# Ledger of designs, part 104: peptides against a protein of PDB entry 6FRK

Target 1, 411 residues: chain A of PDB entry 6FRK
Amino acid sequence: NEEVLNAMLKEVCTALLEADVNIKLVKQLRENVKSAIDLEEMASGLNKRKMIQHAVFKELVKLVDPGVKAWTPTKGKQNVIMFVGLQGSGKTTTCSKLAYYYQRKGWKTCLICADTFRAGAFDQLKQNATKARIPFYGSYTEMDPVIIASEGVEKFKNENFEIIIVDTSGRHKQEDSLFEEMLQVANAIQPDNIVYVMDASIGQACEAQAKAFKDKVDVASVIVTKLDGHAKGGGALSAVAATKSPIIFIGTGEHIDDFEPFKTQPFISKLLGMGDIEGLIDKVNELKLDDNEALIEKLKHGQFTLRDMYEQFQNIMKMGPFSQILGMIPGFGTDFMSKGNEQESMARLKKLMTIMDSMNDQELDSTDGAKVFSKQPGRIQRVARGSGVSTRDVQELLTQYTKFAQMVKKM

## One batch from the design tools (peptide; aimed at target 1 D335)

Design b2_p30_7_s4 (made by RFdiffusion4, then SolubleMPNN; from b2_p30_7, 20 letters changed)
Fold by OpenDDE base, seed 5:
Structure b2_p30_7_s4 (fold): chain B 411 residues (1-411), chain A 30 residues (1-30)
Amino acid sequence: as target 1 above (411 residues)
Amino acid sequence: EEEEEERRKKLLELLKELRKLYELLKKILE
């Protein structure tokens, strides 16, 4: 029995290390799990695997709980939220995501760019804020982040904003000058919450980075970014342990909607590779994916039209929410859209959709769209002229459609 | 509880078929 327990714990510990969980935390978890498992209950024929899995789950839940209640904004008050973190952590993008989250919840939200170190920081924030219709403040000429932050906070306080988010300078290195600047900004604006933004993809470096920030500034909340990638989120446990601060949100992609409140149970379930079936159900219900039942019935009957393909391309272009769902399905690799190929893939999709926009209903709704075009080659030339593409591009689309429709018939 | 379990089974079947569909779409975009 003890040998079986030790073998199973070794497998779990290996999986947690492969999930970027800190070696010290994995050792502590192993000891805590061993102490929590009654060997007598294991002898009684209970499902040893389920018992160990439950014990591991319970100990991981404790590791992600700092024992401190998360700060929450107060309605009808002016809540100043200061963001801190390294350059490349996703801090600036996360400021916009948090602002958009609160705006969608009916909060009067604004953004301040107090990053004077990075060239184009204000332009990037302005672009993101404008796309989301979020009010923003910053300067092209002022170099003191304390002045910008103070003026911006005062302005938006006077305009009765409820959520005032301040983005600060991020550096590549933990430099004393960065921490001094952050302290000066924090002292000037007196934030109600300081949010540390951490990139989950940095793996074992999460602990050292999170500790360095907590030792210099009063971090009260953590946001973990890039959980859409290969990062299984084990670094989040290290951030909580180092900062003694709760994770309040997670970033799950590049879109402004790829942002959700942190939930302990779903996160640990995903970390263990159990999947989040409850969160998947909730997200499917939120996205009304039940509307795809009609498509699935068609697919089950081996029917797939050019219109059905067009509708699926529209769903892929809206993929912010759908990539999250796919990433919640056990055994679906997060590599569905690699970051570098996403823009190119989206441009390809948009080109294909533009070609299909020049097709007529007879072509789009045909059970054999390729045969319609093969019988009347003049249709290819019409569609090519209408969409401003070559006849070769239309033929390539039809070839892709034919391959797809043949695969659907084999489903 | 039985209705929720049946809904869960239907949803899992839906997601499996959607997964197959998107794997096929990915191959077209490659």
Scores: peptide ipSAE 0.114, ipTM 0.617, DockQ to the pose 0.200
OpenDDE base, seeds 1, 2, 3, 4: peptide ipSAE 0.023, 0.022, 0.055, 0.023; ipTM 0.441, 0.429, 0.553, 0.444; seeds 2, 4 fail the geometry check

Design b2_p30_8 (made by RFdiffusion4)
Pose (drawn by RFdiffusion4):
Structure b2_p30_8 (pose): chain A 374 residues (1-38, 47-273, 303-411), chain P 30 residues (1-30)
Amino acid sequence: NEEVLNAMLKEVCTALLEADVNIKLVKQLRENVKSAIDNKRKMIQHAVFKELVKLVDPGVKAWTPTKGKQNVIMFVGLQGSGKTTTCSKLAYYYQRKGWKTCLICADTFRAGAFDQLKQNATKARIPFYGSYTEMDPVIIASEGVEKFKNENFEIIIVDTSGRHKQEDSLFEEMLQVANAIQPDNIVYVMDASIGQACEAQAKAFKDKVDVASVIVTKLDGHAKGGGALSAVAATKSPIIFIGTGEHIDDFEPFKTQPFISKLLGQFTLRDMYEQFQNIMKMGPFSQILGMIPGFGTDFMSKGNEQESMARLKKLMTIMDSMNDQELDSTDGAKVFSKQPGRIQRVARGSGVSTRDVQELLTQYTKFAQMVKKM
Amino acid sequence: ELEEKEEELEELYEERAIELVEKMREEAAE
């Protein structure tokens, strides 16, 4: 049985290593689902599913904008990850939700970058800012957020150039662009086909600049996006959106369950009964209930107080014979009144007859009356 | 939370069970 756990466990470790999941997290997840584990494919895959939900959970809720206030969003990520494409996908998303959204092109390096964001904004009917001539992105971003602030826009999305960590020049310039415009949220856009080099870059981005949200693009293809587990752990940020194509409407919010599945592959007879059950539990205590001075009108009249401390086990063979629909019903007496066929099965395996209930049903009706009167 | 709500429900039944026993004895004296 120890060999059936390991053959089926190394087959999921290969399923995650092929899904570009970091080898550090696969080796760690392997011995987490091994230590926490101490119709067969369901008792195993359910334990694997709960261990994955434990990893995708960063514990941090997403940053959501406020209507009627200026929300500046700054995009960061590697070269070619889809920042300019996801810039228009997001401005188009909120603009359709009713936000005064605008775009700013703070890329002063990449050829045809302003022309790219201009044509994506021209098509989606979204205001845009940038420059062919301005070579300082701190100037383009500052003079753009200033312009769209004096025009009272609610979603101001600043696009930045691609950068990697070994370029300290572009990482300082990213920190200065973030310090000039002071964004309310910084989004780390990552390609879904990224391999093992993801945790190092995503961590260096978190160190130089405050990353709060992560977007995973190019998920409409073969890439399952296992590199996102390493960006969530590095940036401490949840995934809010995913990209699912080249167009502006190929964009939707991140849901954890489908991504992990792809990455993996009035008084009733019942109340009359429980009040009785507590009067029998408090039944050996009936002599305490005759104690009150001037209140002892009677005690155990006709000896029938002894069988009121004996009827509740026989009535419990009826509850023992009951399932969770009759037991958890608001009216435990209405489930059997409509279907007196349930009065025969309760009588079979519990040894009580269907006759005994007629006297009980009368006793029940009287009890049900005096509680609605209570 | 589930245990607290079950205790609250049991308390309500206990209170009403005492009163029900008092009323049944009054009716038996009558």

Design b2_p30_8_s1 (made by RFdiffusion4, then SolubleMPNN; from b2_p30_8, 18 letters changed)
Fold by OpenDDE base, seed 5:
Structure b2_p30_8_s1 (fold): chain B 411 residues (1-411), chain A 30 residues (1-30)
Amino acid sequence: as target 1 above (411 residues)
Amino acid sequence: SKLEEEKEREKKLEELSVKLVLELLKEAAE
């Protein structure tokens, strides 16, 4: 029994190390799991694998919990949020994502660019803010980030903004001058929250970097970026351990809406390669526009139309990055879709939708759309010409539709 | 109860909807 436990723990520890979990944390987890597992219960013929997985899951949940309540903004107050992090961490993009998140929640939100070190930092922030219709402040001429941050915060406080996000200079190295500048900015604007932005792809370096920031500035929150299909996110555990601060959000792609509140259970499930069926169900349920009741009633009757397929494709496109959604499915590894394959899959769906945009209501609303097209081949040629595709592309779409309609009839 | 049967039926339908989305996602990934 102990040999089996040790073999299974070795396999889990290897998988965690391959997920960029810090070696010290993996050792500690192994010891904690060994102490938590009753070897006598393992002898009783219980599924040893499930018990070990559950014990590992519980210990990983504890590693993500810093024991500190996350800061939340107060409605009707001026909340100043200062961002800190290395250059290339996605900090500036994350400022825009967080601003957009709060704006969509009905908060009066603005952005301040206090990055005077990087050429074009203000232009990048201005471009992102303008696209999202978020008010912004910065300077092309002022070189002191303290002056820019102070003036911007004062301006937006006087205009009764509720969320005031301040982006700061990021550097590639831990330079004392960077930390002094961050402290001067923090002292001048007196932020309600300091957010450390970390790139998940830096792996084992996460601990040392996160600690260096925490030792110099009062980091109260962590945001993890680049949690795309390939990033397993093990470095996030190191950031929590080093900063003793909660992860509040994750960045899951390049789009401004590829940003979500951090959820512990889904994150740990994904880290272990168990998928996240619950999170997938939640995402599908969050996309329940009023029309899901109508779809559910059709599915009950074994009915599925081309319009129903079109609506499902629209829902899938709203769920976020395909790599992330597929990574929630058990047995689909996070590596299943390269970034190139994700764009190709999205382009395929858009092509299928464009073909269906050239169909008429009789074709879209038929319970046997394939039969409508088979009876009148001239419809295929019309749709192909209308959508700018081959007749073969339309036939392939109808073949896929028939496969799904048959699946729904068997449900 | 009839209400429990209805809730269980709703839950099964939600599961079916998720299965359909999963199959659509798999086909989009192929």
Scores: peptide ipSAE 0.058, ipTM 0.605, DockQ to the pose 0.097
OpenDDE base, seeds 1, 2, 3, 4: peptide ipSAE 0.058, 0.056, 0.045, 0.042; ipTM 0.603, 0.597, 0.587, 0.578; seeds 1, 3, 4 fail the geometry check

Design b2_p30_8_s3 (made by RFdiffusion4, then SolubleMPNN; from b2_p30_8, 16 letters changed)
Fold by OpenDDE base, seed 5:
Structure b2_p30_8_s3 (fold): chain B 411 residues (1-411), chain A 30 residues (1-30)
Amino acid sequence: as target 1 above (411 residues)
Amino acid sequence: SEEEKKKEEEEKKKELAIKLVYELLKEAAA
């Protein structure tokens, strides 16, 4: 029994190390799991694998909980949020994502660029803010970040903004001058929350970097970026342990909407390669497909049209980052969708939709769309010309549709 | 009860929607 436990714990520990979990945390987790497992219950013929997985899951949930309640903005007040983090962490992009998140929630949100160190920092923020229709402040001539931050915060307080996000200078090294500048900015603007932005791709370096920020500034929240398909996210556990601060959001891609509130259970499930079936169910329920009586009646009768497929592709595209949604499916590891593959998969879906935009109602609403095209091959040539694709591309779409229609008949 | 039947029917609708999206996602990934 103990040998089997030790072997299984070794496999889990290896997988966690390969997921960029800090070696000290993995060692501590192994000891905690060994102390929490009753070896007598393991002797009784219970599924030893499930018991160990559940114990590991519980200990990982504790590691991501700092025991501190996350700060939340107060409605009708001026909430100042200061961002800190290394250059290349995605800090500036994350400021724009957070601003857009609050704007979509009906908050009066603005952005301030207090990064005077990086050439083009203000132009980058201005470009992102303008695309999202978010008000912004910064200077091309002022070199003191304290002046820019103070003037911008005062301006937006006077204009009754509710969410005031301040982006600061990021640096590549732990330089005392950077921390002094951050402290001067923090003292001048008196932020309600200081957010540390961490790149998940830096792996084992996450602990040391997060600790260096926490030792110098009052970090109260963490945002983890680059949790795309490849980033297993083990560095997030190191950030929580070092900062003793909650993860509030995660960045899951390059788009301004590739940003979501942090959820502990889904994150740990994904980290263990278990998928997130519960989170997938929640995401599907948010689409309210059950309210589509016409679709539900077709499905009950084993009917599925090209129009139904088009509408479902539109719904899939609304669920969020495609790599994230696929990573919720058990057996689709996070590594299944490289960044390149996500864009390619989304481009493939958009191409299929563009082909269907060139179809007529008789073709779209037929319960046997493939048979409509097979009986009249001239339809394939018309659709191909209308959508600017090959006749082969239309045939591939019809082949894919036929697979889906056969699947629906088996439901 | 009629309310229990209505709830069970709503749950069946949700289950069908989940199954559809799940299979579409698998094939879109393939």
Scores: peptide ipSAE 0.241, ipTM 0.795, DockQ to the pose 0.098
OpenDDE base, seeds 1, 2, 3, 4: peptide ipSAE 0.232, 0.222, 0.237, 0.231; ipTM 0.792, 0.782, 0.789, 0.782

Design b2_p30_8_s4 (made by RFdiffusion4, then SolubleMPNN; from b2_p30_8, 17 letters changed)
Fold by OpenDDE base, seed 5:
Structure b2_p30_8_s4 (fold): chain B 411 residues (1-411), chain A 30 residues (1-30)
Amino acid sequence: as target 1 above (411 residues)
Amino acid sequence: DEEKEREEEEEKKRELAVKLVLELRKEAAA
């Protein structure tokens, strides 16, 4: 029994190390799991694998909980949020994502660029902010980040902004001069929250970097970026352990909406390769697929129209990145689709929808849409001209529709 | 009992919808 336990724990420890979990945390987890497993229950013929997985899951949940409540902004107040982190961590992009998140929730949100060190930092922030219609402040001429941050915070406080996000300079090296500058900015603007942004792809370096920031500035929150790539997020455990601060959000892609509140259970499930069933259910619920009782009823009867396909493509586009959804399914890695393939897939869906926008109600609502077009080939030419595509593109759409309609008939 | 059957039927509907969306997405990506 103990040999079997040790073998299974070795496999789990290897998988956690391959997920960039810190070696010290993996050792501690191994001992905690050994102490939590009743060897007598393992002898009784219970699924030893499930027991070990459950014990590992419980210990990982404890590692992501610092025992401190996350800071939350107060409605009707001016909340100043200062961002800190290394260059290349995704800090500037994450500032824009957080601003957009709060703006979509009905908060009066703005952005300040206090990064005077990086050439083009203000242009990048301005571009992101303008695209999202977020008010912004910065300077092309002022070199003191304290002046820019102070003036920007004062301006937006006077304009009654509720969320004031300050982006600071990030450096590649732990330079004392950077930390002094960050402290001067923090002292001048007196932020309500300091957010450390960490790249999940830096692996075993996460602990040392997170600790260096916490030792110099009062980090109260962590945001983990680049969880859409090969990084399984094990470095996030090291950041929580080092900063003693909760993870509040995760960055899950390159789009401004590829940003979500951190959830402990889904994150640990994904880290273990168990999938994110809860996050999949939440995304399905957000799509209001349940309100589509009419669609589910049609599907049960093997009925599927071009309109039903169009509505499903709209839902697919609302679900966000396909890589994220696949990564929620047990046994599908986040890497099943390269980033390039996802943009191409979304462009393909948009093209198919544009073709369907040129169809009439008789074509869209037919239970055999392909037969409507086959009986009257002039419809294909009309739709092709209306959507600015080839007749071949319309035939390819009808071929795909026919495959889906056949799949629905077999369900 | 009726409420539990309704919840199980809604859960089956959700699973079916998820499965369909996933198949549609796979074929749209192909």
Scores: peptide ipSAE 0.026, ipTM 0.423, DockQ to the pose 0.098
OpenDDE base, seeds 1, 2, 3, 4: peptide ipSAE 0.029, 0.026, 0.023, 0.026; ipTM 0.495, 0.481, 0.436, 0.435; seeds 1, 2, 3, 4 fail the geometry check

